# Ledger of designs, part 182: peptides against a protein of PDB entry 3HUF

Target 1, 320 residues: chain A of PDB entry 3HUF
Amino acid sequence: MWIIEAEGDILKGKSRILFPGTYIVGRNVSDDSSHIQVISKSISKRHARFTILTPSEKDYFTGGPCEFEVKDLDTKFGTKVNEKVVGQNGDSYKEKDLKIQLGKCPFTINAYWRSMCIQFDNPEMLSQWASNLNLLGIPTGLRDSDATTHFVMNRQAGSSITVGTMYAFLKKTVIIDDSYLQYLSTVKESVIEDASLMPDALECFKNIIKNNDQFPSSPEDCINSLEGFSCAMLNTSSESHHLLELLGLRISTFMSLGDIDKELISKTDFVVLNNAVYDSEKISFPEGIFCLTIEQLWKIIIERNSRELISKEIERLKYA

## One batch from the design tools (peptide; made by RFdiffusion4, then SolubleMPNN)

Design b2_p24_2_s2
Fold by OpenDDE base, seed 3:
Structure b2_p24_2_s2 (fold): chain B 320 residues (1-320), chain A 24 residues (1-24)
Amino acid sequence: as target 1 above (320 residues)
Amino acid sequence: KKEEEEKEKEEEKKLEEEAEEDEK
């Protein structure tokens, strides 16, 4: 989201969130959803127009800012952004930091991009929330992204956490739920004059971890917990691969269960399978190797003695 | 100190007069 602040009390000492939309900026406007009052004698009654676009699909993957357009409203002294005079038709900016000078005002409006990108695990929830979140200047998507700051977990009672949720947790993404999304949708008006009123996701995240026994206390409890072990997996899921890497596993990939030869077995402690392959191929598993699902592996790694548990299962199947 | 404060007030007043002329 875009946040503006300024020195010299020209913004009344307040930080403001700018959501996608159009704002008239000047001395003689009242602060509302479409106006930004700036208190300085050197600025025009109506000085500039700010236009913030909704996020693009690219912004979800890059964590880039919503496009910020500035237009001078034919003022005597003009408008500058990053020491450059704004053109007659307005200019558009994709920089994360903008120093906006209105006329001869000695104080600049500082606009900065606070990155917030929400990944959804469930396409139905994305479909429900994406439009509202985009109107807050929040990029949304389903795919993993290095720019992802938040991850929406589905609250379906009695379901195991997904691989996406496991990976989001281990990569230190803030896990949130529908209650936080609902709260975000209601604060739009209250944060206009004070950006500090923006809800913190950290409380939501702490409550999710506390109330769900499928989470360890921290990602650090699981990161590199299986260092020194080797696994093999089907080369089908990049997210599953990244999850296993974060556990400290050495990973071999194969294309079919038929590729699990004596050489692979000699180098591999266990085979990780998806649920569909695990259930369909149970009868055809190679002898002398431990096969498990990611969900079964997760149940082991959240235990304090995970290394001992996995070692016992490997030994049991090696000597059976 | 008083002469600097008067000069700042005169510059501020001149900036106000220049801003009021752009309202015509």
Scores: peptide ipSAE 0.027, ipTM 0.568, DockQ to the pose 0.065
Fold by OpenDDE base, seed 5:
Structure b2_p24_2_s2 (fold): chain B 320 residues (1-320), chain A 24 residues (1-24)
Amino acid sequence: as target 1 above (320 residues)
Amino acid sequence: KKEEEEKEKEEEKKLEEEAEEDEK
């Protein structure tokens, strides 16, 4: 989201969030969802127009800002952005930091981008929330991205957490739920005068972790917890691979259970399968190897004695 | 810091006076 601040009390000492939309900036406007009052005699009554675009798909993957357009409203002294005069038709900016000078005003409006990118685990939830969040200047998506700051877990009553949720947790992404999204949707008008009124996602996250026994106490309890073990996995999802890497596992990939030869078995402590393959091929598992699902592995990993537990299961199946 | 803030206020006041003259 874009935040503006200004020097010399020209914004009344307040920080403001600018959501996607159009704003008239000037001395003789009243602060509302479409106007920004600037208190200086050196600026025009109506001086500039700011237009913030909705986020692009690219912005979700890069953590880049919503496009910021500035147009001078035919003022005597013009408008500058980053010391450059704004062109007659207006200019568009993708920089994360903008110093906006209105006319001869000695004080600048400082616009800065606060990155917030929300990944969804479920396409139905994305479909429900994407439009509203995009109108807040928040990029949204389903795919893993290095720019993601928040992850929306799917709350199905009585279901295990998904691989996406497990991976988001280990990546130290702030896990949120629909309650936080609902809160974000209600604060839009209240943050006009004070950007600090944005809800803290960390409190939502703490409450999720505290109330769900499927999470360890911290990501650090799981990261590299299986260092020195080797696994094989079916080449299915990138998130599953990255999750196993964060556990400190050596990973081999295979295309089918038939590709698991004696050489692979000799180098592998266990095989990780998806639920569908695990359930369908349970009778055809190779002899002398421990096969489990990611969800079964996760149940071991969240335990304080995970290394001992997994070692016992490996030994149990080697001698069976 | 206080001397810079006073100087900025004096420059602001001077620019305000110049802007009030230019709005006539």
Scores: peptide ipSAE 0.031, ipTM 0.626, DockQ to the pose 0.050
Fold by OpenDDE base, seed 2:
Structure b2_p24_2_s2 (fold): chain B 320 residues (1-320), chain A 24 residues (1-24)
Amino acid sequence: as target 1 above (320 residues)
Amino acid sequence: KKEEEEKEKEEEKKLEEEAEEDEK
């Protein structure tokens, strides 16, 4: 989201979030959803127009800012952004940091981009929330992204956590739920006066982890916990592959169970399967290899003695 | 430092007078 601050108390010493929309900036306007009061005698009654665009699909993958448009309202002394005079038709900016000078005011408005990108595990929840979150200047998506800051966990009572949730946790992404999204949707008016009133996602995350026994105490307990082991997996999802990499596993990929030959078995400690393949093919597993699901692997990894548990299962099947 | 702060205040006051004249 865009945040503005200013020197010399011209913004009353407050930080303000700028959501997508249009703002009239000047000395003789009242702070609301479409106006920014700036307290300086060198600033015109109506000095500039700021326009923040909604996020693009590209912004979800890059973590880039919503486009920031500045137009001078035909003022005597003009408007500058990053020491450059704004053109007569207005100019658009994609820089993460903007120094906005209104007229001859000695103090600048500093606009900075705080990155927030929300990944959803469930397409139905994305469909429900994407519009509202985009109106907050928050990019949203389903696919993994290096720009992702938050991950929405689907609360299904009594179900195991998804591979997406496991991977988001190990990536140190802030896991949130629907309660946080609801709270986030209500703060739009309150954060006009004070950007610090934005709800703390880390508190939501701590509460999720504390109340769910399917999470380890920290991502660090699991990262590289299986270093030195090798696995084979079906080429199913990028998230599953990246999850196994974060565990420190050496990974081989195969297309079908029929591709598991004696050579692959000799180089592999265990095979990771999806639930559908595991349940259908469990009678026809190759002899002398340990096969498990990602969910079964996760249940072992969250244990403090995960390496010993995996080693015992591998040994049991090699000597059976 | 005091002379610079006084000059900045005098320039600010002059800019205030010019801005009040343009609004009349």
Scores: peptide ipSAE 0.026, ipTM 0.594, DockQ to the pose 0.055
Fold by OpenDDE base, seed 4:
Structure b2_p24_2_s2 (fold): chain B 320 residues (1-320), chain A 24 residues (1-24)
Amino acid sequence: as target 1 above (320 residues)
Amino acid sequence: KKEEEEKEKEEEKKLEEEAEEDEK
């Protein structure tokens, strides 16, 4: 989201979130959802137009800002952005930090990008919420992204958490739910005068973790918890690979169960499978190796004695 | 309406000129 602040009380000492939309900026406008009052004698009654575009798909992957357009409204002294005069037709900016000078005002409006990118685990929830979140200047998507700051957990009652949720937790992404998304939809008017009134997702996250026994107390309890063990996995998902890597596992990849030869078995402590392969191929598992799903592995990882538990399971199957 | 808009532009122009002096 874009946040604006200014020196010299020209914004009344307040920070403001700018959502996607158009704003008339000037001395003789009233603060509302489409106007920004700036208090200086050197600023025109209607000085500039700010237009913030909705997020692009690229912004979801890069954590880049919504495009910020500035147009001068034919003022005597013009408008500058980062010491450069705005062109007659307006200019568009993708920098994360903008110093906006209106006319000869000695105080600049400082616009900065606060990155917030929401990954969804459920395509139906993405379809439901993406439009509203994009209107808040929040990029949204389904695919893993290094720019992801928040993750919407798929709430299926009585199901295990998904691999996406497990990975989001371990990579320290703030896990949120539909209640937080609903709350975000209500804040648009309240944050006009004070950007600090933006709801903190950390409270939602803490409540999710506290009320769900499928989460460990912290990501740190699981990160590198299986250091020194080796696994093999089907090359099916990047998230599964990254999850196992965060556990400190040495990972070998294979394309089919037929690629699991005696040499691989001799070097591998266990095989990680997806649910579909586990359920379909359980009769055809290689002898002498422990095969489990990621969800079964997760149930071991969340235990305090995870290393002892996994060692015991490996030994049990080597002697069976 | 045109005379009011022209007066507002002249007042705005004067305020812009006065503010140039006060900000130095």
Scores: peptide ipSAE 0.026, ipTM 0.538, DockQ to the pose 0.246; fails the geometry check

Design b2_p24_2_s3
Fold by OpenDDE base, seed 5:
Parts: structure tokens; sequence; C-alpha cells
Structure b2_p24_2_s3 (fold): chain B 320 residues (1-320), chain A 24 residues (1-24)
């Protein structure tokens, strides 16, 4: 989201979030959803127009800012951004930091980008929330992104957490739910005068973890917890691979259970399968190797004695 | 920081006095 602050109390000492939309900036405007009052005698009654675009798909993957357009409203002394005069037709900016000078005002408006990028675990929730969140200047998507700051869990009653949720947790992404999204939807008007009123997702996250026994106390309890073990996995999802890497596993990949030869078995402690393959092919598992799903592995990993538990399972099946 | 703010406030007051003279 874009946040503006200003020197010399020209914004009344307040910070403001600028959502996607158009703002008239000047001395003789009243602060509202489309106007920014600036208190200086050195600026025009109506001085500039700011236009913030909705996030692009690229912004979801990069964590880049919503495009910021500035147009001077034919003022005597013009408008500058980062010491450069704004062109007659206006200019667009993708820099994360903008120093905006209105005419001869000695105080600048400082605009900075606060990254917030929300990944969804399922397409249904994305479809429900994407439009509203994009109107807040928040990029949204389904795919894993290095720019992701928040992850929305799929609330299915009685289901295990998804691989996406497991990975988001270990990646230290802030896990949120519908309650936080609802709260975000209500703050739009209140943050006009005070950007500090933006809800903290950490409280939502703490409540999720506290109320769900499928989470360990911290990501650090699981990260590298299986260091020294080796696994083979079916080449299915990037998230599954990254999850196993975060556990400290040495990973080999295969395309089918038929590719699991004696050499691979000799070097591998266990095989990780997706649920569909596990359920359909459990009768055809190679002898002398421990096969499990990611969800079964997760249930072991969240236990304090995970290394001992997995070692016992490996031994049980190797000598069976 | 405070000294630079004081300088900028003085510059704004000077610009204000110049603008008030141009409105007279």
Amino acid sequence: as target 1 above (320 residues)
Amino acid sequence: DKEEELKKKKEEEELKKEAEKDEE
C-alpha cells in the first residue's frame, strides 16, 4: 500500500494510506476519499492529481508498488517528483519512494510503498476477496511468490491443513483468515487520517496458531528438524519440494513408483507420496522402504520427538 | 533535523510575506 507523510506539518502531522483511486491535492480541498488537503500558502488551491492504479499480476510476484501517477494542475511553479519536474501530461512512477514537491513549498510529501501481498490457498476464496483487496492496493494470487507477506488458510472444518499452509508457516509468512480480511475491508475510511489504524495481522496469526493443534509452536521447531535424513518424492509440486527442503531433507525425485530401484532404496530413508498415489498404489509399495504422505509426515514433524518417531517408522518397515 | 525544520519554517514565512506583498 502507498503511505504518505509530510514535513513541516503540511499534512497536519498525520500519515495517510492512499488506496487505488484518484486524489486532488491542494490547499483548498477537504480530506476525503478523493482529496488530500495540504496546509501551505506556497501551494495552489488545487495543485496536483495523484492517481494510484490497482495492482498488476507482476506486482504479486515482485512485491512492487501500485503505479503512482502524478499530474500538475497547471500551477505557476509546477510539481516535482524526486527532484524532477512532472511532465505536462503527467508522469507515472514505480519507485518505492517518492519525494513530491508542490510548487515552491519547502516541505515535501513523502510517499513510500509498504509491501503487502496476499496468497490464497484456494481459488474460491481468491475469487471472493481479490477484487476488494485489489481496491486496497493489495496484490493477490494463488501461486507461491517470494513477495508473499500473508497467506489465507482454507477453512475446511475437520480437514488437515494443506501443503500450502504448511509451507507458508515454515516460510514465516503471516497466516490469516476470513476475520482479518473482513477487518481490512472495514478500515478503508478510518485510515484516511491515520495510517496507523491498519490492522495488525500478527494478532490474527497468533489466534490461529493457538486454536489449531496442527501447528507447532513456531516454524523454528520444524525447520531442519529432519537434517541428516534423505527422502524420495514424486515430482508433483514445487511447494512440496520446498517444504521438504525446509525440513532439512536430502531430496531425490522420481516420476513413478516403478523408478524406485534397489539403489534408490539403499540411499533413501523414506518416500513421500501425494494422497492419490498413496491411496491407489499402497499395495504396490516397494519392500523395505517407508512410504508416507506429506500430511502424515507433517503429523510426525509437529511432535517434539519427530526424529525419534520417524526413525522408529523407518526401522519398523526396513526390518518387516 | 529540528534546525533544518526551523530553517524551512523561516523560508515558508518569508515566502508567505512575499506572497502577501504580491496580493497587495
Scores: peptide ipSAE 0.023, ipTM 0.570, DockQ to the pose 0.048
Fold by OpenDDE base, seed 2:
Structure b2_p24_2_s3 (fold): chain B 320 residues (1-320), chain A 24 residues (1-24)
Amino acid sequence: as target 1 above (320 residues)
Amino acid sequence: DKEEELKKKKEEEELKKEAEKDEE
């Protein structure tokens, strides 16, 4: 989201969030969803127009800012952004930091981008929330992104956490739920005067982890916990592969259980399967190798003695 | 910092006097 602050109390000493939309900036306007009052005698009654665009699809993957347009409203002394005079038709900016000078005012408005990108595990929830979150200047998507800051967990009572949730946790993203999204949607008007009124996602995250026994105490308890072990995995999601990498595993990939030969078995400690393959083919698993699902692996990893548990299962099957 | 703020406030007061003259 864009945040503005200013020198010399020209914004009344407050930080303001700018959501996608159009703002008239000047001395003789009242602060609301479409106006920014600036307290300086060097500034015109109506001085500039700021226009913030909604996020692009690219912004979800890059964590880049919503486009910021500035137009001078035919003022005597004009408007500058980053010491450059704004053109007659207005100019657009994609820099994360903007120094905005209105006329000859000795104090500048500083605009800075705070990155927030929300990944969804569930496509139905994305479809429900994407439009509202984009109107807050928040990029949204389903696919993994290096720019992802938050992850929406679907609360299904009594179900195991998904691979997406496991991976989001290990990546140290802030896991949030539908209750946080509801709260986030209500604060839009209240944060005009005070950007600090933005709800704390970390408190939501702490409550999710505390109330769910399927999470370890920290990501650090699981990261590299299986260092030195080797696995083979069926061609699964990229998130499944990256999850196993974060556990410190050496990974081999295969296309079918029939591709698991004696050579692969000799180099592999265990095989990771999806639930559908595990349930359908459990009677035909190769002899002398430990096969498990990602969910079964996760249940072992969250235990304090995970390495000992896995070693015992590997040994049991080598001597059977 | 305080001297620079005092300088900026004086510049704002001078610009105020110029702007008041241009509105008359």
Scores: peptide ipSAE 0.025, ipTM 0.582, DockQ to the pose 0.050
Fold by OpenDDE base, seed 3:
Structure b2_p24_2_s3 (fold): chain B 320 residues (1-320), chain A 24 residues (1-24)
Amino acid sequence: as target 1 above (320 residues)
Amino acid sequence: DKEEELKKKKEEEELKKEAEKDEE
C-alpha cells in the first residue's frame, strides 16, 4: 500500500494510507476518501491530483507498487516528484519512494510503498476477496510468489493443513484467516487520518498458531530439522519440492513409481507421495522403502523428536 | 532538527509575504 508522510506538520504530523483511487491535494480541501489537505501557505487551494491504480498481476509476483500518477493542477510553481518537474499531462511513477514537492513549499510529501501481497490457498476464497483487496492496493493470487507477505488459510474445521499452508509457514509468511480479511475490508475509512490504525496481522497469526496443534511454535523448529536425510518425490509440485528443501532434505525426483529401482532405494531414506498416489498404489510400493505422504511427514516434523521418529520408521522398514 | 524546522518555517513565512505582494 502507499503511505504518505510529510515534514513540517503539513500533513498534521500524521501518516496516511492511499488506496487505489483519485485524490485532490491542496490547502483548501477537506481530508476524505478523495482529498488530501496540506497545511502550507505556499500550496495552492487545489494543487495536484494523485491517482493510484489497482495492482497488476505482475505486481503480485514482483511486490512492486501500484502505479502512482501525479498531475499538477495548473499551479504557478508546479509540482515536482523526485526533483523532476511533473509534465503538463501528468506523469506516472513505479518507484517505491516518491518525494513530492508542491510548489515552493520547503516541506515535501514523502510517499513510500509498503509491500503487502496476499496468497490464497483456496480459489473460492480468492474469488470472494480479490476484488475488495485489489481496491485496497493489495495484489492477490493463488500461485507461490517470493513477494507474498501474507497467506490465507482456509478454516475448514477438522481438515489437515495443506502443503501450501505448511510452505507458507516455513517461509515465515504471515498466515491469516477470514476474520482478518473481514477486518481489512472495514478499515478503508479509519486509516485516512492515521495509517497506524491499519490492523496488524501478527495478532491474527499468533492466534492461529496458538489454537491449532498442527503448527509448531516457530518455523525455526522445522527448518533444516531433517538435515542429512534423503528423500525421493514425484516431480509434480514445486511447492512440495520447496517445502522439502526447507526441511533440509536431499531430494531426488522420479516420474513414476516404476523408476524407484534398487539404486534409488540405496540412496533414499524415504519416498514422499501425494495422497492420490499413496492411496491408489499402496499395493505397488517397493519393498524395503518407507513411503509416506507430505501430511504424514508434517505430523512427524512437528514433533520435538522428529529425527528420532523418522529414523525409527526407516530402520523398521529396512529390517522387515 | 528543531532549529532547521524553525528556519524552514521562517522561509515559508517570507515566501508567503512575497506571494501576497504578487497578488496585489
Scores: peptide ipSAE 0.024, ipTM 0.575, DockQ to the pose 0.050
Fold by OpenDDE base, seed 4:
Structure b2_p24_2_s3 (fold): chain B 320 residues (1-320), chain A 24 residues (1-24)
Amino acid sequence: as target 1 above (320 residues)
Amino acid sequence: DKEEELKKKKEEEELKKEAEKDEE
């Protein structure tokens, strides 16, 4: 989201969130959803137009800002952004930090990008919320992204958490739910005058973790917890691979169970499978190797004695 | 992807039209 603040009293000492939309900026406008009052004698009654675009797909992957358009409204002294005069037709900016000078005002409006990118685990939830969140200047998507700051878990009652949720947790992404998204939808008007009124997702996250026994106390309890062990996995999911890396595992990849030869078995402690392969090929598992699902592995790694548990399972199947 | 881009573009055009109405 874009946040503006200013030096001196020209923005009344307040920080404001700029959602996607158009804003008339000037001395003789009233603060509302489409106007920004700037208190200076050096500023025109109507001085500039700010237009914040909705987030692009690229912004979801990069954590880049929504495009910020600035147009001078034919003022005597013009408008500058980052010491450059705004062109007659307006200019667009993708920098994360903008110093906006209105005419001869000695104080600048400082616009800065606060990164917030929400990954969804469920396409139906994305379809439900993406429009509203994009109108808040929040990029949304399904795919893993290094720019993701928040993750919406799929809440199915009585189901195990997904690989996406497990990975988001270990990446220290703030896990949120529909209750937080509902709260975000109500904030648009209240944060106009005070950007600090933006709801804290960390309280939602703490409540999710506290109320769900499928999460360890912290990501640090699981990160590198299986250091020194080796696994093999199907080359099907990047998220699964990254999850296993965060556990400290040495990972070998294979394309089919038929690629698991005696050499691979000799170097591998266990094989990680997805549920579909585990259920369909359970009868054809290679002899002398421990095969488990990611969800079964997760149940082990959340235990305090995860290393001892996995060692016992490996030993049990080597002698079976 | 294309439908989502078209939807975003429509929503942005609607936001611009609302902002233009508040300027009149």
Scores: peptide ipSAE 0.008, ipTM 0.300, DockQ to the pose 0.019

